# Ledger of designs, part 36: peptides against a protein of PDB entry 4U39

Target 1, 302 residues: chain A of PDB entry 4U39
Amino acid sequence: SIKVIGVGGGGNNAVNRMIENEVQGVEYIAVNTDAQALNLSKAEVKMQIGAKLTRGLGAGANPEVGKKAAEESKEQIEEALKGADMVFVTAGMGGGTGTGAAPVIAQIAKDLGALTVGVVTRPFTFEGRKRQLQAAGGISAMKEAVDTLIVIPNDRILEIVDKNTPMLEAFREADNVLRQGVQGISDLIATPGLINLDFADVKTIMSNKGSALMGIGIATGENRAAEAAKKAISSPLLEAAIDGAQGVLMNITGGTNLSLYEVQEAADIVASASDQDVNMIFGSVINENLKDEIVVTVIATG

## One batch from the design tools (peptide; made by RFdiffusion4, then SolubleMPNN)

Design b1_p11_4_s2 (from b1_p11_4, 6 letters changed)
Fold by OpenDDE base, seed 1:
Structure b1_p11_4_s2 (fold): chain B 302 residues (1-302), chain A 11 residues (1-11)
Amino acid sequence: as target 1 above (302 residues)
Amino acid sequence: MKILHFFSGKR
């Protein structure tokens, strides 16, 4: 089974966005120290952590409170994650609960033998230096606790949105990029199709790889496959080029009109931008909600 | 929503 655990306010907003977009074949768990914020979650499973420590009043933007809250609730987290083959831990780094609790939850998932993938954001520079410093500490702790950590730099979202985009919409786009990172992997495994990627193949690419980079490309029209692939490998979300990656996981998602030629063209572009010795796996997904769009997601590991 | 696997491969 695949579980997605949203940790703190940012992680829970991302989980809500995943549920709203009907990401299939995953179980959703919302975790928070703030009981009022947790009640707004759309997840089926809602877990308040650190009830004794925080009394449901949140972590006060302190990562040490978030950490201790997850440690207090360890047994409940273990029970909720038990029997998962894969666990996604999603959080907005820089806050109290997400920054402190996400590494503890990730370690619990890894100790249970699940393939543990972190999908987290760095705060925008405008959120201030304190949040950036807290996020750096949380990201460092996540690297030790996961098999693969995808870090989304929120400042790079400002390169893919209009300059006049309201701050609230920029945060919604961060939630959407977190959704795309989880969905780009989960759709490769969770959907019964003609050729499933074996969970073993995903596990080979993602196990003990540390930091990963994610690129996303979306296009329409006659050259949509090539354009989406080119946008994915040149994505502002990639802090480095995909050349030098030891492993590449590629998702090519289209509507019912997606052709085998388009899949091949997109895969050839990504392979040509990767090292010759790269272990590349790709999946193709049909999403009936995509009419004329192709979405290419690339995850580079190693 | 229906999601269908269309193709997967290794390169």
Scores: peptide ipSAE 0.019, ipTM 0.492, DockQ to the pose 0.425
Fold by OpenDDE base, seed 3:
Structure b1_p11_4_s2 (fold): chain B 302 residues (1-302), chain A 11 residues (1-11)
Amino acid sequence: as target 1 above (302 residues)
Amino acid sequence: MKILHFFSGKR
């Protein structure tokens, strides 16, 4: 089974966005130290952590409280994760609960033998230096606790959105990018396409790889496959080129009109931008909610 | 909507 765990406020918002977009074949778990915020989750499984420590009043933006809250609730986390083949741990780094609890939850998933993937955000620079420093510590702890860690730099989202985009919409776009990172992987396993991957293929690319970069491209029109692939490999979310990656996981998602030619064209573009010795796997997904759009997601590991 | 209330039974 595939489990997605949203940890703290940002992680729970991302999980809500996944549920709203009907991400298939995954079980959703919301984790928080704030009981009132947790009640707003759409997840079927809601877990309050650190109930003795926090009394459900949250972590007070302190990562050490988030960590201790997850440690207090270790046995409950273990039971919720038991029997998962894959676990996504999603969080906004820089806060109390997400920063402190997500590494503990990820380690529990990894110790249970699940393929453990972190999908986390760095805070925007405008959230302040304290959040950025707390996020750096949480990301370092996540890197040791996961098989693969996808880090989304929120400041790069400001390069994708309009300059007039309200701050609240920039946070919604961060939640959407977290959704795209989880869905771009989970759909390769859970959602049939023109080219299906198995869990063993995904595990080969993601197991014990450490940090990963994610690029996303969306396009429409006659050259949509090529344009989406070019946008993915040049995505502002890529802090480096995909050149030099040891592994590449590619998802090519389209509507019912997605052709095998378009899949091949997109795959060839990503392959041509990658090292010759790269372990590349690609899958295709049919999403009936996509009209004339193609979405290419590239995850570079190693 | 199955609300699994884990009531910690204090016996």
Scores: peptide ipSAE 0.007, ipTM 0.434, DockQ to the pose 0.014
Fold by OpenDDE base, seed 4:
Structure b1_p11_4_s2 (fold): chain B 302 residues (1-302), chain A 11 residues (1-11)
Amino acid sequence: as target 1 above (302 residues)
Amino acid sequence: MKILHFFSGKR
């Protein structure tokens, strides 16, 4: 089974966005120290952590409180994650709960033997230096606790949105990019009755790889496959080029009109931008809600 | 919404 655990405010907003977009084949868990915020989660499983420590009043933007809250609730987290083959831990870094609790939750998932993938954001520069420093500490702790850590630099989201985009919409776009990171991987994995990538192939590329980069490209029209692939490999979300990656996961999602030629064309572009000896796996997904759009998601590991 | 895996490959 695949579990997605949203940790703190940003992680829970991302989980809500995943549920709203009907991401299939995953179980959703919302974790928070704030009981009022947790009540707004759309997740089936809602877990308040650190009830004794915080009394449901949140972590006060202190990562040490978030950490201790997850440690207090370890047994409950273990029971919620038990039997997962894969666990996505999603959080906004720089806060109290997400920054402190996400590494603890990730370690619990890893200790249970799940393929543990972190999908986290760095705060925007406008959130201030304190959040950036807290995020750096949380990201460092996440690297040790996961198999693969996808880090989304929120400041790069400002390069793909309108310059007049309100702060609230920039946060919503960060939640959407977190969704795309989870969905881009989860849609590659076997759902019952579908011919998918072997989970063993995903596990081989993602196990003990440390940091990963994600690129996303969306295009329409006659050259949509090539354009989407080119946008993915040149995505502002890629803090570095995909050259030097030891592994590449590629998702090519289109509508019912997606052709094998378009899949091959997109895969050839990504392969040509990757190292010659790269271990590349790709999946092609049909999403009936995608009319003329192709979405290419690239995850570079190693 | 229906998502179907259409094709998978290795390179």
Scores: peptide ipSAE 0.022, ipTM 0.532, DockQ to the pose 0.414
Fold by OpenDDE base, seed 5:
Structure b1_p11_4_s2 (fold): chain B 302 residues (1-302), chain A 11 residues (1-11)
Amino acid sequence: as target 1 above (302 residues)
Amino acid sequence: MKILHFFSGKR
């Protein structure tokens, strides 16, 4: 089974976005130290951590409280994650709960033998230096606790949104990018009744790879596949070129009109931008809600 | 929403 665990406010917002977008083949767990915020989760499983420590009042933006809250609730986290083949740990770094608890939860998932993937955000620079410093510590701790860590630099989201985008919409876009990171991988994994990649293939690319980069490209029109692929490999979310990556995961999602030619064209563009010896895995997904859009997600590992 | 995976491959 695949489990997505949203940790703290940002992680729970991302999980809500995943549920709203009907991401298939995953179980959702919301974790928070704030009981009121946790009640707003759409996840089937809601877990309050550190109930004794915080009394449901949250972590006070202190990562050490988030850490201790996860440690207090270790057995409950283990029970919720038990039997998962893969665990996505999603969080907004820089806060209390997400920053402190996400590494602990990731380590628990890894110790249970799950393929553990972190999908986390760096705070926007406007959130202030304290959040950036807290996020750096949380990201470092996540890197040690996961098989693969996808870090979304929120400041790069400002390069893909309109300059007039309200701050609330920029946060919503960060939640959406977290969704795309999880969905881009989960949609590649074999689910009953679907033609998917073997989980073992994904595991081979993502196991013990450390940091990963994610690129997303969206396009419409006659050359949409090529344009989406080019946008993905040149995505502002890629802090480096995909050249030099040891592994590449590619998801090509389109509507019911997605052609095999478009899939091949997009895959050839990504392969041509990757090293010759890259282990590339690609999948193609039909999303009936997509009209003329193609979405290409690229995850570079190693 | 129905998601259909119709192609997967390795390169």
Scores: peptide ipSAE 0.018, ipTM 0.500, DockQ to the pose 0.411

Design b1_p11_4_s3 (from b1_p11_4, 6 letters changed)
Fold by OpenDDE base, seed 4:
Structure b1_p11_4_s3 (fold): chain B 302 residues (1-302), chain A 11 residues (1-11)
Amino acid sequence: as target 1 above (302 residues)
Amino acid sequence: MKILYFFSGKR
């Protein structure tokens, strides 16, 4: 089974976005120290952590409170994660609950023997230096606690969105990129396509790989596969080129008109931008909602 | 009817 656990405000917003976009084949868990915020979650499983410590009033933007809250609730987290083959831990780094609790939750998932993937954001520069410093500590702790950590640099989202994008919309786009990171992997396992991957293939690429980068490309029209692949490998979300990656996971998602030729064309482009000795796996997914769009997601590990 | 599981540490 695949579980997605949203931790704190940003993680829970991402989980809500996943549910709203009907991401299939996953169980959703919302975790928070704020009981009022947790009540707004669309997840089937809702867990308040650190009820004694915080009294449901949140972590006060303190990562140490978030950490202690997860430690207080360890047994409940273990029970919620039990029997998962794969666990996605999603959070916004720089806050209290997400930054402190996500590493603890990830370690619990890993100790249970699940393939543990972190999908987290770095705060925007405008959120201030304190959040950036807290995020750096949380990301460091996440790297030790996961098999693979996908870090989304929120400042790079500002390169994809219009310059006039309100702050609230920038956060919504961060939630959407978190969704795309989870869905880009979960669909390869849970959603039949033209080329299916098994869980063992995904585990081979993602197990004990540490940091990962994600690129996303979307295109339409006659050359949509090639354009989507080129956009994915040149994505602003890639803080480095995919050259030097030890592993590449590629998802090619299209509508019912997705051809094997388009899948091959996209895969060849990503392979040509990767090292010759890279362990590359690719899957294709059919999503009827995409119509004429192709979405290419590239995850570079190592 | 989605069953909301509240794991409050009082079980």
Scores: peptide ipSAE 0.026, ipTM 0.538, DockQ to the pose 0.019
Fold by OpenDDE base, seed 3:
Structure b1_p11_4_s3 (fold): chain B 302 residues (1-302), chain A 11 residues (1-11)
Amino acid sequence: as target 1 above (302 residues)
Amino acid sequence: MKILYFFSGKR
């Protein structure tokens, strides 16, 4: 089974966005120290952590409170994650709950023997230096606690969105990129496509790989497959080129009109941009909601 | 919609 655990405000917003986009074949868990915020979650499983420590009033933007809250609730987290083959831990880094609790939750998932994937954001520079420093500490702790850590630099989202995009929409886009990171992997396992990957293939690419980068490309029209692939490998979300990666996981998602030729064309572009000795795996997914669009997601590991 | 409330009841 695949479980997605959203930790704190940003993680819970990402989980809500996943549920709204009908990401299939996953169980959703919302975790928070704020009981009022947790009540707004769309997740089937809602877990308040650190009830004694925080009394449901949240972590006060303190990562040490988030950490201690997860430690207080360890047995309940273990019970909720038990029997998962794969666990996605999603959080916005820089806050109290997400930054402090996500590494503890990830370690619990890993200790249970699940393939543990972190999908987290760095805060925007405008959120201030304190959040950036707290995020750096949380990301460092996540690296030790996961098999693979996808880090989304929120400042790079500002390169993708229009300059007039309101701050609230920039946060919504960060939640959407977290959704795309989880869905780009979970769909390869849970959603039948033209080319299915098994869980063993994904596990080979993602087990004990440490940091990973994600690129996303979306295109329409006659050359949509090639354009989506080119956008994915040149994505602003990639802090480095994919040529240095030891492993590449590629998802090619399209509508019911996705052709095998388009899948091959996109795969060939990503392969040509990767090292010759790279362990590349690719899958294709059919999403009926993607009318004329192709979405290419590339995850570079190693 | 089964809300599984895990109340850790103190026994």
Scores: peptide ipSAE 0.023, ipTM 0.527, DockQ to the pose 0.017
Fold by OpenDDE base, seed 2:
Structure b1_p11_4_s3 (fold): chain B 302 residues (1-302), chain A 11 residues (1-11)
Amino acid sequence: as target 1 above (302 residues)
Amino acid sequence: MKILYFFSGKR
C-alpha cells in the first residue's frame, strides 16, 4: 500500500489539495500537534501527536516541540504506517510541527521497511531568516530519515506565478507543487496509464538516493508534449540541471487524447537532457480532467 | 493510548 502522511499545517494543506484533486491509490494520514487545524483535514486518518506535550495547542513554531510530539506518539505512528510499502512524508519546513515531526515520522516509516519519500518545501524568504534556519535543520534531519527527499524551494514558485500574486495564492501554489510531487510518483504505481511502472522500478530509482529535485511542465497545443518536457527540465523548481542525476523519474500525464508518440517525444527530450548513464524510468498516466493539457513531472535523484 | 480515529463517517 501507498500512504501519504501530511505533517503539520503545510503538510496537511498539501494532503487536502491531494484529496481535492482525487489523487488515487493512496491512503491519507493527517498529523498535527494543533487539534483545531487537524479537524480541518480531509484525510480519513487524523492523528494528533504530542497530546500530553502540547495539549492540542500546536508546537508554537518550535521544531523541538514537533520532534518531541512525534516521539511521544511513536507507537501510534508505527500503527498507522504498518503494512505500507511506500510512505510519502509531506511537510512545510520552517514551522514547529512539520520541521520537527516529519523526520521522526520518516524514520519510523523507514524502520518499518517502507520506501520513504520526503516531499517538503523550503519557506519563502519573506517568512524570515528564523524559518529558513529551522527549515535547514529539518531538511538535514529529513535527508537522513528518508530514501529520497524532494525539496521544493518556495521562492522558485514566485518565478512561475505572476509578480502580483497574493501571498495566500503563493502558499496555495506551494501546496499544489507538493501535490504534484506526490502525485507524479504515486500515479506511476497506482494509476493505470499507457505505460505502467511497478513498485520495484520506483524502489530501484528512489531507495537510498538522498536529495532529489523536481521539475514540472504544462503545455497545450500540437507540440504540447515537447513543450511540457522542455518546461519540466528547465523548471525554476530545479535548483540545478538534471544533468549529473543518477536516476530520473518521469511522469507524462495527459487526457484521453494522449498519444504514444507524445509520450515518446517527451521522454526523448528528458533523456537528452540527462546523463547517458542515468537510470531513467518513465510512466504515462491518463487523467480525463486534463483535456488538452499535458503535464510532465521530472524527479532527478542522486 | 487511544488513537483518536476521527472517522469522518460519510453518512
Scores: peptide ipSAE 0.025, ipTM 0.494, DockQ to the pose 0.017
Fold by OpenDDE base, seed 1:
Structure b1_p11_4_s3 (fold): chain B 302 residues (1-302), chain A 11 residues (1-11)
Amino acid sequence: as target 1 above (302 residues)
Amino acid sequence: MKILYFFSGKR
């Protein structure tokens, strides 16, 4: 089974966005120290952590409170994650609960033998130096606790959105990018395809790889596959080129009109931008909600 | 019918 665990406010907003977009084949868990915020989650499983420590009043933007809250609730987290083959841990780094609890939850998932993937955001620079410093500490702790850690730099989202985009919409786009990272991997496993990637193949690329980069490309029109692939490998979300990656995971998602030629063209572009010795896995996904759009997600590991 | 094509390969 695949479980997605949203940790703290940002992680729970991302999980809500995943549920709203009907990401299939995954179980959703919302975790928070704030009981009022947790009640707003759309997840089927809602877990309040650190009830004795925080009394449901949240972590006060302190990562040490978030950490201790997850440690207090360890047995409940273990029970909720038990039997998962894969666990996605999603959080907005820089806060109290997400920053402190996400590494603890990730370690619990890894200790249970699940393939543990972190999908987290760095705060925007405008959120201030304190959040950036807290996020850096939380990202370091996540890197030790996961098999693969995808870090989304929120400041790079500002390069994809219009300059006039309201701050609230920039945060919604961060939630959407977190969704795309989880869905880009989960659809490869959970959606029946012509070649079922055995969970074993994904596990081979993602196990003990540490930091990963994610690129996303979206295009429409006659050259949409090539354009989406080019946008993915040149994505502002990639802090480095995909050359030098030990593994590449590629998802090509289209509507019912997605052709084998388009899949091959997109795959060839990503392969040509990757090292010759790279372990590359491609998935194509049919999403009936996509009309003329192709979405290419590239995850570079290693 | 969601048809997923996965190409696993070393190039």
Scores: peptide ipSAE 0.012, ipTM 0.417, DockQ to the pose 0.723; fails the geometry check

Design b1_p11_4_s4 (from b1_p11_4, 6 letters changed)
Fold by OpenDDE base, seed 4:
Structure b1_p11_4_s4 (fold): chain B 302 residues (1-302), chain A 11 residues (1-11)
Amino acid sequence: as target 1 above (302 residues)
Amino acid sequence: MKILYFFVGKK
């Protein structure tokens, strides 16, 4: 089974966005120290952590409170994650609950033998230096606790949105990018394909790989597959080129008109931008809602 | 929803 655990406010918003976009084949768990915020989750499973420590009033933007809250609730987290083959831990880094609790939850998932993937955001620079420093500590702790860590640099989201985008919409776009990171991998595993991925192959590419980079490309028109692939490998979300990556996961999602030729063309572009010895896994997904759009998601590991 | 996976092994 695949479980997606949203940790704290940012993680819970991302999980809500996943549910709203009907991301299938996954179980959703919302975790928070704030009981009122947790009640607004759309997740089937809702877990309040650190009830004794926080009294449901949240972590006060303190990562040490978030950490201790997850430690207090360890047994509940273990029971909720039990039997998962794969666990996605999603959080906004820089806050109290997400920064402190997400590494503890990830370690619990890993200790249970699940393939543990972190999908987390760095705060925007405008959230201030304190959040950036807290996020750096949380990201460091996540690296030790996961098999693969996808870090989304929120400041790079500002390069793909309109300059007049309100602050609230920039956070919604961060939630959407978190969704795309989880969905790009989960669709490869959870959706029955014409050719099914062996979960062992996903484990080989993602187990103990440390930091991963994610690129996303969207295009329409006659050359949409090539354009989407080129945008994915040059995505502002990539903090580096994918040419040194030992593993690449590629998801090509299109409408009912997605051709085998378009899938091959996009895969060839991503493969040509990768190391010659790269282990590449690619999947093609039909989403009727995309109509004429192609979405290429690239995750580079190693 | 139909997914088509292709494994590109090591070139």
Scores: peptide ipSAE 0.021, ipTM 0.568, DockQ to the pose 0.649
Fold by OpenDDE base, seed 5:
Structure b1_p11_4_s4 (fold): chain B 302 residues (1-302), chain A 11 residues (1-11)
Amino acid sequence: as target 1 above (302 residues)
Amino acid sequence: MKILYFFVGKK
C-alpha cells in the first residue's frame, strides 16, 4: 500500500490539495500538533501528535516541540504506517510541527521497511530568516531519515507564477507543487495502466538515493508534449540539470486526446537530457479533466 | 539508457 502523510500545516494543506485533485491509489494521513488545524483536514486518518506536550495548541513554530510531539506519538505513527510499502512524508519546512515531526515520521516509516520519500518545501525568503534556518535543519534531518528527498524551493515557484500573484496563491501553488511531486510518483505505481510498474523497480530507483530534483512542465497546442518536456527539464524547480541523474521518473499526464506520439516525443526529450546510463521509468496518465494541457513531471535521483 | 517501464493510467 502507498501512504501519504501530511505533517503540520503545509503538509496537511498539500494532502488536502491531493484529495481535492483525486490522487488515487493512496491512503491519506494528516498529522498535526494543532487540533483545530487538524480538524480542517480532508484526510480519512487524522492524527493529533504530542497531545500531552502541546494540548492540541500546536508547536509554537518550534521544531523541537514538533520532534518531541512525534516521539510522544511514535506508537500511533507506527500503527498508522504499518503495512505500507511506500510512504510519502510531505511537509512545509520552517514551521514547528512539519520541521520537527516529519524527520521522526520518516524514520519510523523507514524502520518499518517502507520506501520512504520526503516531499518538502523550503520556505519563501519572505517568510523570514528564522524559518529558512529551521527549514535547513529539518531538511538535513529528513535527508538522513528518507530513501529519497524531494526539496521544493518555494522561491522558484515565484519564477513560474505571475508577478502579481497574491501571497495566498503562492502558498496554494506550493501546495500544488507538493501534490505534483507525490502524484508524479504515486501515479506511476498506483494508477492501473497498460503496463504496471513493479514496485521493486521504483524501489531500485528511489532507495537510498538521497536528494532528488523535480521539474514540472505544462503546455498546450500542437507541440504541447515537446514544450511540456522541455519546460520540465529546464524547470525553475530544478536546482541543477538532470544530465548527471542516475535515475529518472517521468510522468506524462494529458487529456483523452493524448497520443502515443506525444508521449514518445516527451519521453525522448527527457531521456536525451538525462545520462546515457540513466535508469528511466516513464508513464502516461489520462486525466479527463485536462483539456488541451499536457503536464510533464520529471523526478531525477542520484 | 534503459527505459524500464511504460504505463498508461486512466483517472
Scores: peptide ipSAE 0.027, ipTM 0.666, DockQ to the pose 0.128; fails the geometry check
Fold by OpenDDE base, seed 2:
Structure b1_p11_4_s4 (fold): chain B 302 residues (1-302), chain A 11 residues (1-11)
Amino acid sequence: as target 1 above (302 residues)
Amino acid sequence: MKILYFFVGKK
């Protein structure tokens, strides 16, 4: 089974966005120290952590409180994760709960033998230096606790959105990028297709790989496949080029008019931008809601 | 959603 755990406010917003976009074949778990915020989760499983420590009032933006809250609730987390083959841990780093609890939850998932994938954001620079420093510590702890860690630099979202985009919309876009990171992988495993991906192949690419880079490209029109692929490999979300990656996961999602030619064209572009010895997994997904859009998601590991 | 194709390859 695949489980997605949203940890703290940002992680739970991302999980809500995944549920709203009908990301299939995954079980959703919302984790928070704030009981009021947790009640707003759409997840089937809602877990309050650190109830004795925090009394449901949240972590006060302190990562050490988030850590201790997850440690207090270890047995509950273990029970909720039991029998998962794969666990996604999603969080906004720089806060209290997400930064402190996400590494503990990830370690619990890994110790249970699940393939453990972190999908986390770095805070925007405008959130201040304290959040950036807390996020750096949390990301370092996540790297040790996961098999693969996708880090989304929120400042790079400002290069994808209009400069006049309200701050609230920039956070919603961060939730969308977290969604795309989880969905881009989970759809490859959990969505019924003409060809099922072996979970062993995903495990080979993602196990003990450390940090991963994520690129997204969206396009429409006659050259939409090529344009979406080019945008994905040159995405501002990529902190480096994908040419040195040992593994690549690619998802090509389009409407009912997605052609085999478009899938091949997009795959060839990403493959050509990758190392010659790269282990590449790609999949194509039909989403009737995309109509004329193609979305290419690239995750580079190693 | 429906998956059309998967490929696992080494170049």
Scores: peptide ipSAE 0.020, ipTM 0.550, DockQ to the pose 0.818
Fold by OpenDDE base, seed 1:
Structure b1_p11_4_s4 (fold): chain B 302 residues (1-302), chain A 11 residues (1-11)
Amino acid sequence: as target 1 above (302 residues)
Amino acid sequence: MKILYFFVGKK
């Protein structure tokens, strides 16, 4: 089974966005120290952590409180994650609960033998130096606790959105990019296809790989596959080129009109941008909600 | 949603 655990306010907003977009084949768990914020989650499973420590009043933007809250609730987290083959841990780094609890939850998932993938954001620079420093510490702890860590630099979202985009919409786009990272992987595993993905192949690419980069490309029109693939490999979300990656996961999502030619063209572009000895997994997904759009998600590991 | 095609390989 695949479980997605949203940790703290940012992680729970991302989980809500995943549920709203009907990301299939995954179980959703919302975790928070703030009981009022947790009640607003759309997840089926809602877990309040650190009830004795915080009394449901949240972590006060302190990562050490978030850490201790997850440690207090370890047995409940273990029970909720038990029997998962894969666990996605999603959080907005820089806060109290997400920054402190996400590494603890990730370690619990890994110790249970699940393939543990972190999908986290760096705060925007405008959120201030304190959040950036807290996020750096939390990301360091996540790297040790996961098999693969996807870090989304929120400042790079400002290169994808219009300059006039309201701050609230920039945060919604961060939640959407977190969704795309989880969905890009989960759809390859959880969606029945013409060829069953061996979960062993995903494990080979994602186990003990450390930091991963994610690129996203969206395009429409006659050359949409090639344009989406080119946008994905040159995505502002990529902090480096994918040419040195030991592994690549590629998802090509389109509407019912997605052709085999478009899938091949997009795959060839990403393959050509990657190392010759790279392990590649390519998946194509039909999403009936996509009309004329193609979405290419590239995750580079190693 | 449906997977249309899946490929596992090395370049």
Scores: peptide ipSAE 0.021, ipTM 0.555, DockQ to the pose 0.847

